# Designs tried in a protein design run: peptides against a protein of PDB entry 5Z08. Part 342

Target 1, 168 residues: chain A of PDB entry 5Z08
Amino acid sequence: RQKDEWAKKTSSLMKQLDWFIGEHLGAMLAAEELGGPVVGELMEIDPDDLSAGFNAHGKLKKATSQPDLDRRQRRIDDIWGPQDEQGQAHKRKRGADEALAASAEMRDLIEQLMNKLVEAGGDNSATYVEIPRESAAARFLVRSKVAMFHPNDARRLRLVDFGRDLDD
Target 2, 222 residues: chain B of PDB entry 5Z08
Amino acid sequence: GLPRLIDAIEEASKIPAKRRQTPIKPTIEKLTTHLYTHGASPDSLLRLADLLTLRNHLDQASLAAITRNLYPSSTVSDEVVLRFIGALGHGQLKPTLALQALFLRWLVMVYHLLENPGVLGQVYGVLFDLLDTAAIRPQLCHLLALVTRRKHVRPFRIQAILTLSRQTGGDPNLTGLLRVFKNYYPEIIVGDATKGRASAFKHPDPQWRQHLDEIQQRRSEA

## One batch from the design tools (peptide; made by RFdiffusion4, then SolubleMPNN)

Design b2_p30_8_s1 (from b2_p30_8, 15 letters changed)
Fold by OpenDDE base, seed 4:
Structure b2_p30_8_s1 (fold): chain B 168 residues (1-168), chain C 222 residues (1-222), chain A 30 residues (1-30)
Amino acid sequence: as target 1 above (168 residues)
Amino acid sequence: as target 2 above (222 residues)
Amino acid sequence: SDPFDDYGDARDRLRQMIEEISILRAKALK
C-alpha cells in the first residue's frame, strides 16, 4: 500500500516534471544552446564565456572557439536580415523545435541519471552517465545542484543522491 | 474563506473610505493573513488582480499589502498576468507607479509559476516601451531580463537601451538588460554603457520566495 | 541573486522535484 502510494506520487511528480521541462525549461535551455543567457546564476557571465561551456567543475570555460563567433554572426545575419514573413515563421518553428529538442534532451538525461542511481545500488562509481556533450541540460542540472560531473571527466555526470541523507 | 473576504473587499472598494460603514483594514488584514497562510487560487488571483489594477476606492496601503501577500497557491494564468501588464504606464485610471513597481516585482517573483511565460513575450513591446519610466525601471528591467528572447533583441531596441542608458547616466538596470541582450548578440558593442555597474537582478525578496515555496509544496501534497 | 535566480526558481523547482522523486524512489526500493 505505502509503496503503491509512493509509486503514484512518483508518477505524478514525473508528469509534473515533464510538464515543467516542456513548458518552462525547454525554451530556456534552447536559448542557452543558441548562445543565449545561461539559466541560473551565470547571467553575470559574459556571453562569450558562456559559449565556451562549463569545465568539469561547472565553471565557465573561456570562450576559445572562434568558430562559435562565426556561427553567431551567421545567425545574426539570419536574424537581422530582412524578415520576410516566411523567415519569421521559420524562426518561430526553429525556436519551437529547439525547445522541444532541449526538453527531450533534459528528460532523457534525467531519466538516465535516475536509472543509473538506482542500478548502482549504492556504488557511486556506477552512478555516472556518459554524456556525449556538455549540453545546456547537463549544465543546468549541475547548476541546480541535482547532478555532478565526475571530477576528472566532464563526460560523466551523476545524480546527487538525495536519498542518502535519509538513512543517517 | 478567501472568496468571502474578496467579496467584502470588492464591495468596500466601490465605496469611498469616508462613506464606508465599517473599516476595511480588519478585512484587509484577514485577507493578507489568509493569503500568507494559504496563498491564492487562480480564480482568487484574478479577482485580486482586478482589485489591484482597476481604479477603486481602496487605499494605497491596502493595495500594497495585498500585493505583498499575493502568493499563488497554484499557477498564474495569462489573464492575471495581462491584468498587471495592462495596469502599467501613465494614466489617470492606472495604478500609481509605486504600485506598478510592486506588480512588476510580483511578476518577477512568480515568473516560474506562469502557466504560459510566453504571454510576457507577446507583450514585450509594451513592457519595453515603459523603460523610460524611472519609477518602474528597476523591476521592469528585471522582468525584461527574464522575458527577453532572441526574437525580442532588435536593432531598434538595442539602440533604444543604449540611448536611454546614456540619458540616465548608465542606469545599472539598463546595463543589466543590455547584458541580457548581449547574451543573444555578443557583437552588440555596448561601449562604455556596459562597462558600468550592472544590476545582477537578484531575487527581490528571498523570504517571500521561501514562503512561496512552502505554499507551493502544500499543493503537491494535497 | 541573478534574474536567472528566478530561473534559480526553475533550478530550485527542478531540484525540488528531482529531490522529491529521488527520495520517493529510494523509499519505494526499501
Scores: peptide ipSAE 0.382, ipTM 0.432, DockQ to the pose 0.276; fails the geometry check
Fold by OpenDDE base, seed 3:
Structure b2_p30_8_s1 (fold): chain B 168 residues (1-168), chain C 222 residues (1-222), chain A 30 residues (1-30)
Amino acid sequence: as target 1 above (168 residues)
Amino acid sequence: as target 2 above (222 residues)
Amino acid sequence: SDPFDDYGDARDRLRQMIEEISILRAKALK
């Protein structure tokens, strides 16, 4: 009986979380990804682009263009694109598409983080999710004190184990 | 076309205003009108970046007018970015701090058009070390807010912002940048001196943005 | 509304929800 009540409550809260991500957080994360204010207008630069260094001619080596980063940066350009009625409609549509994409990324990331925490069975080393990039979603989870980066590897993110504090 | 206007301005820039046979202002007005209407190609941007950043005989009003109309028609190369970054700071050969602030504002407004946004993170230290320069700090904090990643958020930089925030009486731009740092390290204690209003780093010029977008759209339709 | 207040509220709300879910999941596995 009690386990069934907890399962039902968990399911209800997961639905509420999904709604919250879709209705509120997605637009905020999209705004962050698009250089809008989370706390300030933060536009993402790929760390890998920074690591490529300068070639012998003083030109930056193009970091291997992750096509998705270029696409999101272009999407920043497009959400901030021209305000003609068609451009506003395209901008609204693209803003909506980015909010949907950000919502999907956040949902997926939370799901992965929660699943890894359960699968690890108390092994902290096994709780890390590999993230392809430092996303607005990942940063937001860290800001929210819900997730933590690996101390030595910013590509590894783990959920804060809120369940451990219950047994102490 | 735009190249011929740039040629004329480059030649005029070598000559002191008092020794010019023809006033440069009409050519600058033609250039700025062209830039406003069509934007600048990558090649034209590089040439204009040189005109803006290198010491020449152009007046500050002309340089500011060019910078305010420096709409990219396409992407912004690393070379163009580095010209503007190299123009920052104190020195007799550097542009005025007022013009540097316009360059930083421009970089913020075209950040999404950078061929490699990673270039700014490579020069992060150079940018960060200029935060003590009050005249460029607002735009510099905004640019750093865009550029900052976890790798840049180091203890010494956290402490530097906290110290500078105390010294400036809680500059809202520094508070804004520190909030960006807190995105990566939530445990950063923002002391009482930073409890002030943080800058939200809003787009510096919504009209400029709209016009840039119109120029960029014309390229996608061509 | 201060956009900062909205983000503060969103962060707190997200944390609260994930915390509650995590606690409930941990209890359900015991």
Scores: peptide ipSAE 0.368, ipTM 0.406, DockQ to the pose 0.231
Fold by OpenDDE base, seed 1:
Structure b2_p30_8_s1 (fold): chain B 168 residues (1-168), chain C 222 residues (1-222), chain A 30 residues (1-30)
Amino acid sequence: as target 1 above (168 residues)
Amino acid sequence: as target 2 above (222 residues)
Amino acid sequence: SDPFDDYGDARDRLRQMIEEISILRAKALK
């Protein structure tokens, strides 16, 4: 009975976490990946705000056109580029797609981290997930004090074991 | 001129030091001399901010030398500010914490030249969340002391500083920041852990300030 | 609302949720 209640509560919290990632965190992570502000300071980035880009003041900027800037600067310029109606629609779509991608990356990363912690059975060396890149998602989890990088390898990330405090 | 020096350094930054045909040090010295004499325009500042904040093959001594001579000849754009803020924190792609401390020190010293000081208020949480990073905490507290407004003084941030102050044995910079918070909320109980010496957040480099003022005066006469 | 006030809240909220989930999963495995 108690285990069933814990399982139900876990399932409910997982659904809430999934919703929170999709509705709030994804757009913010996408903003960071696109060269916007670091996730942890700007909660309410509307996907539409991502499409309009952030002005130098971290406010939504209207966009200008120059071609040869580096891919990140092009993404910033694409976010900040001229508001032609077609350009705005393409930017909105791109902002939404990046938010969706960031949400999916965060969900997958959290799931992997949680699964590795359970699979490790108390072996701290087995709790590390190999990450392909230092993503906004990975950095956010570390800043949230939910995850830690391996001290010698920043491609290895582990979940903080909050359950260990129950055995001490 | 300055643009050509930046071009040469940008090209050299793409190549590992051991594979460069010519030493970059003489070009860095010319750049820093030019910056010291004339300052940097907004356009040059942006290009230099990218060189300082993006991962490249420039050595730490060169990056530090450029940062120490990064005199604005005019205003500092929000874009330049955001490049430096985006370079803060932990990560393999981030600049070293020593270089980040120099960036924060620079932001303190040029705060009065920002086109929009409010940009730092918009990134207040990013800055605040880095307070647990001991290597940058002194400069970070100083910058936060300049940036803090009533809207930033929240119960969770008060508690975070109080907790961190206890954990650090009453870091004078945290005590200084708590005093700034108390200006907005006098009722903040600064516990016994904060009875210690507070930082006064004095200008980090008076000579640098004087030289900046000389560069800025030449702009007003032109 | 200062959008940055909300992000401190997002990290704290995320941490709280993951902490609660982790604790419950650990309890369910005992």
Scores: peptide ipSAE 0.377, ipTM 0.424, DockQ to the pose 0.234; fails the geometry check
Fold by OpenDDE base, seed 2:
Structure b2_p30_8_s1 (fold): chain B 168 residues (1-168), chain C 222 residues (1-222), chain A 30 residues (1-30)
Amino acid sequence: as target 1 above (168 residues)
Amino acid sequence: as target 2 above (222 residues)
Amino acid sequence: SDPFDDYGDARDRLRQMIEEISILRAKALK
């Protein structure tokens, strides 16, 4: 009975989390990915430097091609620049598509992090998820104090174990 | 332990250096070593914030050394933040502008550890009004870039940055802050003020960040 | 509401939700 109640409550909270990601976080994360304001703490990285990504040690990769800077700046200008009526409709659609993509990335990342924590069975070394890049989603989870990078490998992210304090 | 070191420094801070029976430098070195190794608890942070922000007889080198090693082992309270904000600006009782720049840099580096980041948004006006102070402007613009929300981006503040940018010959930190404003209001015509290089507001000390992360991880394992 | 104005609140809300879910999952495994 108690386990069933916890399972139901977990399912309800997961649905609320999914809704919250879609309705609120997706647009914020999309704006960050597009070089909008890193709303909050990690303005540490130039949106231009974010285009280059991070190496395994959390160091900025050398930005390869100028065109991707122009694409992000174009995306910022496409989201936020003055456009004619036809341009505004295309901008709104692009903004919506990026918000959906950011929401999907955040959902997937949270699911992986939660699953790895359960699978690890108390082994902290097994709790890390390998991430392809330092995304707005990953950074947001770290800023929210929900996730932490591996100290020696910025491609490895783990969920904070909120359950540990329950066994003491 | 750390509390006893703080007690000794608090006592010494009440006495002019020439009247101290014992040199304080060895105690400061023990404190900074302890802070580097273990960080500061919330209670210790508050006591250290008072030592750093209140007028006392500690030398500037000691105050700077404490600030450079002020690693939080946990969170940073609103009270600690407000001590540092209250120490900003001009006045005979305020810390030096050089020390204020270190405080602002510290707030940038520990922003992710604030218990309530919204506290800085509440004092946004106080921070913004200090932008004319050249000595603290770089760190102040960086902090404002983190704190700025749409509600803060007002026409009078846009005009104030534009005016100050012209007066300073296009300070890249002001251009960087104005770019943050433009993210909330794309229609902001920055004109010639954006033709200059903007600051990217990168983390001011990657080694300090790495060491902070190591201290914070030890707390999650304890 | 501008999602950027609620960013601090969004972090806190996200943390709270994930914390509660994590605790409940841990309890269900015991």
Scores: peptide ipSAE 0.374, ipTM 0.409, DockQ to the pose 0.286

Design b2_p30_8_s2 (from b2_p30_8, 16 letters changed)
Fold by OpenDDE base, seed 3:
Structure b2_p30_8_s2 (fold): chain B 168 residues (1-168), chain C 222 residues (1-222), chain A 30 residues (1-30)
Amino acid sequence: as target 1 above (168 residues)
Amino acid sequence: as target 2 above (222 residues)
Amino acid sequence: SDPFDDLGEARDTLRQMIEEISILRAKELK
């Protein structure tokens, strides 16, 4: 019964995460890939605060309104698109395509990272995913303190094991 | 138009203020008003970058006023970026450190408009080596926080930041930059001297950003 | 909205979601 409830919650959160990536992160990641601002308050997470498991009580602050994403996407499109009307349409399409591609990359990367963490069964050496490049998605996860690179190999990324802090 | 205003200022910049037949201040005010209203095209940005970075007879207040109103109407070219980077550091021919800080702040605020953000990565060493200059350090750390990639996070640079952090009593900007480095190398030991509030590197001027967005939006509608 | 604030918020949101999912998955596997 409790496991079923956790499975349902996990499924619900995965859907929300997928939505959040598609609706909110894709355009921002595309902006970064296209040379847009690495928008990051370096979260004042003290490295010591990373070791202190974030208390689960952080209410999901309301995702900033859809209009702001459209504005950012327009900004990306305004920077890199051709200046002619056809170019603007192509630019908007390209920006949309880049946002979709960035969303897909982020989704795939998160899925791989989560799967590797589960498969590793507590072996930290087995938790690394090989990444083809240092993408905006990979950088975002690292800046978000959700993932970390292998110390000696920039092509290897692992998810932060948030589950370990529960057993201590 | 903007080109004519730049022409007039370029000519005036060749002449010492005491020898000018006409005061330049009204022309500077017209320029800054135009820049505030319409922004600067890539060509105008390059010309203005030269006026700001090359030694001339313009007063510091005028140079600062131009820099504060240097809204790109489009993209920022590598050439424009390199003019500002070349103006950084100590030297008799370089702009004042106060003006350099404004240039770095400007680069942070327009980073998303760079045609090639990779150009800053190519000059990473030049920027990094200026971190000992206290007057420009806050803006340098912010810019480096945007530019830093794993390839830049080298052991000697980690050690340099740690050393400088100790020497400065834990400058929050250096702590912030070190936190960026730690994202790429989690094993970086932030010593006790780096325990403290790190700069979050917030946008330097939200009003400037809002106005830039308005200028950029008008271009997309034209 | 401040793009810097928005991305900060987005990072926080993403972290919270991934953390919660990871915790729930870990509990489900026990």
Scores: peptide ipSAE 0.213, ipTM 0.363, DockQ to the pose 0.262; fails the geometry check
Fold by OpenDDE base, seed 5:
Structure b2_p30_8_s2 (fold): chain B 168 residues (1-168), chain C 222 residues (1-222), chain A 30 residues (1-30)
Amino acid sequence: as target 1 above (168 residues)
Amino acid sequence: as target 2 above (222 residues)
Amino acid sequence: SDPFDDLGEARDTLRQMIEEISILRAKELK
């Protein structure tokens, strides 16, 4: 009975979390991915440095070539540039699409992190999810103090285990 | 007096230099001498702002000389400020970028004399969107550093400065502006853009400031 | 609303939700 109540409450909170991600967080994450401010105490990482990704050794790759800057700048200009009339509808649609994509990425990442924590059965080494890139979603979770990168591999992310009894 | 000098220059400004019956240079020199000695009243400032910002037949050297001697004897109205802001950017009818840089420098130096400092905050977006214009960026960043409030520090503007800082190889003026933004939101991650030298936004012309103070003091004694 | 304040609130809300879910799941598995 008590386990069923906890399962129901968990399911309810998951639905609320999903709603929160979709309605509020997705747009903010999309803004960050598109070059919005990285807001957080701990990571003095330039968003571009973050976009360059980490090498296999957890070192920031230097953002190499000019062309990718132009694509991102076009995206920023498309989202935040002067609202010429005909471009507004396409800009709104693109912004909505990026918000949906960011929401989906965050949902998927949280789900993977939670599943790995359960599967690990208390083994911290088995709790890591491999992330293809440092996404706004991944960074947001770390800044929110709900996830941590592997100390030697920034492509590996784990959920903070809040369920561990403080007495151990 | 100053109004008569402005009248003569306004009439001359309508006529191409080659078609003028009399040289305008002596009248410009009288105007700049008068401005240096007495400053300009609010009404005279408005008329001079129109001469400086509207397309006319005055030469660039004359316009620059007027701008360098544009000492307010009292306050600076919103209307005067808006004339100078409206003259910024690219366009066939707009002043040269060199003259626009002088206008921005002037606004920095007279900022404390604005009747309503909030007027610049209302046009913050217009100013901010011009940061990509390299020729005016140093003075524009300085003005924005004075004008910026918490309400202006938005995510998209932080990113725009970061992007532009990278594109410019870390312009010290942009780094200085980012530092101002960080004062309102300490949690702003400025990354490598702040590792560079930042502009301190010092007063552009201490001698001009001193002379302005002398002109302003004469008003308080009258 | 200040977008930075909104981000801060969003982080706090997300943290609270994930923390509560994690605690409940841990209880369910015991």
Scores: peptide ipSAE 0.218, ipTM 0.340, DockQ to the pose 0.239; fails the geometry check
Fold by OpenDDE base, seed 4:
Structure b2_p30_8_s2 (fold): chain B 168 residues (1-168), chain C 222 residues (1-222), chain A 30 residues (1-30)
Amino acid sequence: as target 1 above (168 residues)
Amino acid sequence: as target 2 above (222 residues)
Amino acid sequence: SDPFDDLGEARDTLRQMIEEISILRAKELK
């Protein structure tokens, strides 16, 4: 019973994570890949500015049904500045495509990292995922303190084992 | 077309302004208009990079105008990148520091169009060693923020930035670069050097980016 | 909104979510 509840909760959280990556993170990662801002650790978010996008529980305020494309583009536009109207459609598409690609990369990377952690069975050496490139996604995970590069190999990334702290 | 305009400017660049039979300004204006409208092909970019980086008789205003309109219509080759990198630093044969800052800004703005972004990583040391040059530091830090990978984050470079940050009174661009370094090594103790305002490394020119995207899009549709 | 502020939040949110998932998965494997 308890395991089933945990499994359900895990599934729910994974869906939320997938949504979060797609709706929020992808555009930001795409912007970083395109030479946008690299956000450091100490950028404290003013809670008041956060209130527009996330509730206190990290849930998106359901903004109105503007197509995901428009939101991603707006985010890219917010990162890079206002875009003029005429180039907006193609830029929106490209920005959306880049955001989608970044989202897919992040999703895949997180999945691999999580799977490797499970497969390793406690062997830290087996927890590393080989990454083809040091992407914005990989860097973001490291900055987020959820992943770590191998000390001697930047092509190897592992998830931080948050479960270890539970055995104390 | 663009090649003919470049030809005319190349020939004019060999001649001191006082000895030119015709003013070059109208040709520069035609070039910049063409670049703004259509961008530059890889071949044209290389030729323009040579005009911008090699010592010639073109005036600084013309060089700056070309640089400000240097929209790639396609990709940016390693050779083009290396021309601009090779133009950095101090020396009698080097472009002015003001022009170098424009080159670095340009590299930041076209970074996503590089055929091989790794080329900048290969010359990372050259770029990093120029951080003491105040006139180009803002753009240089931004470029380094894009280029930096874990392999580049070495103890000696960390220390160099920390030292330079102290010497500059905490230049926000250096603080920004240190934050990038901390992304790879969270354990980096930056002390007071990171307590200050860091540069966000925002896109230097959103309008330029927008126009670049329009030029790039037209090529994908052709 | 400063894109940087959004990224900071995104990092925190991502960390929290990944942490929670990781903890739950670890519990499931026990």
Scores: peptide ipSAE 0.209, ipTM 0.360, DockQ to the pose 0.250; fails the geometry check
Fold by OpenDDE base, seed 2:
Structure b2_p30_8_s2 (fold): chain B 168 residues (1-168), chain C 222 residues (1-222), chain A 30 residues (1-30)
Amino acid sequence: as target 1 above (168 residues)
Amino acid sequence: as target 2 above (222 residues)
Amino acid sequence: SDPFDDLGEARDTLRQMIEEISILRAKELK
């Protein structure tokens, strides 16, 4: 019973994480990859949208309207968009495509990192994922203190083992 | 076509302006118009990079006009990048610092079109050592913000930025670069250097970017 | 809101979600 509850909760949180990546992080990561500020100074993520979207436990609040795809696109357009209406449509499409690509990269990277941590069975040396490039996604995870690079190899990234810190 | 225009400018560049039989300005205007309309192929970019970076008899206004219209129609090769990087710094044979700032700005604006973005990471030390040159520092910090990876964030470079920030009274571009460094090592104590305004490293020219995107789209349809 | 604050909140949210997921998975495997 308890394991089933944990599995259900994990599944729910994974769906929320997937949504969060798609709706909030994708545009930010895309902006960074396209030469936007690495520090995110241009990204108006409405704190109210983040705060309204997530409770203190990282759960989506039911009542908050999904941030319009238009907001993510607007963010890229605000950073890099054309001033003219016709140029806005093509740039909107490009910005949306870049945000989707960045979201997919982040999702894939998190999945690989989590899977590798489980497969390692407590061997820290086996927890590293080899990354083809130092992407905005990888850098964001490191900045978030969720992942860390290998001390001697920046192509190797591992998830911080939050589960181990509970037993110590 | 573009190659013939470049040929004419290359020949004119060998001759001092006072000794030219014909003014070069009309040919420069034709070149810049062509570049604005069609962009430059990789081969044309290399030739233009040589004209811009090698010592010749072209006037600064012409060189600046070419640089401002240097839209790649395709990718930017490592060779083109290295020509611009080699032109940076102090020396009688090097371009003016004003022109070097335009080259750095151009590299920022075309960074996403580099065939190998890693080439800039290989010359990171060369770029970093030029941070004391005030005239190019804003664009240089922006480029370094794009190029910086964990391997580049070393204690001696952190200390160098901190020292230079103190010496400059907290240049916002240096503060911005230091924030990029802190993204890789959150434990970096930036002290008073980060209390100041940091540059956000916004795109230098949104209109130029729009026009570049239009040129790049035409290639994908061909 | 300061874009930095927004980014900070996004980082914290991501960290919290990943941390909670990691803890739950660790408990499930025990």
Scores: peptide ipSAE 0.205, ipTM 0.350, DockQ to the pose 0.246

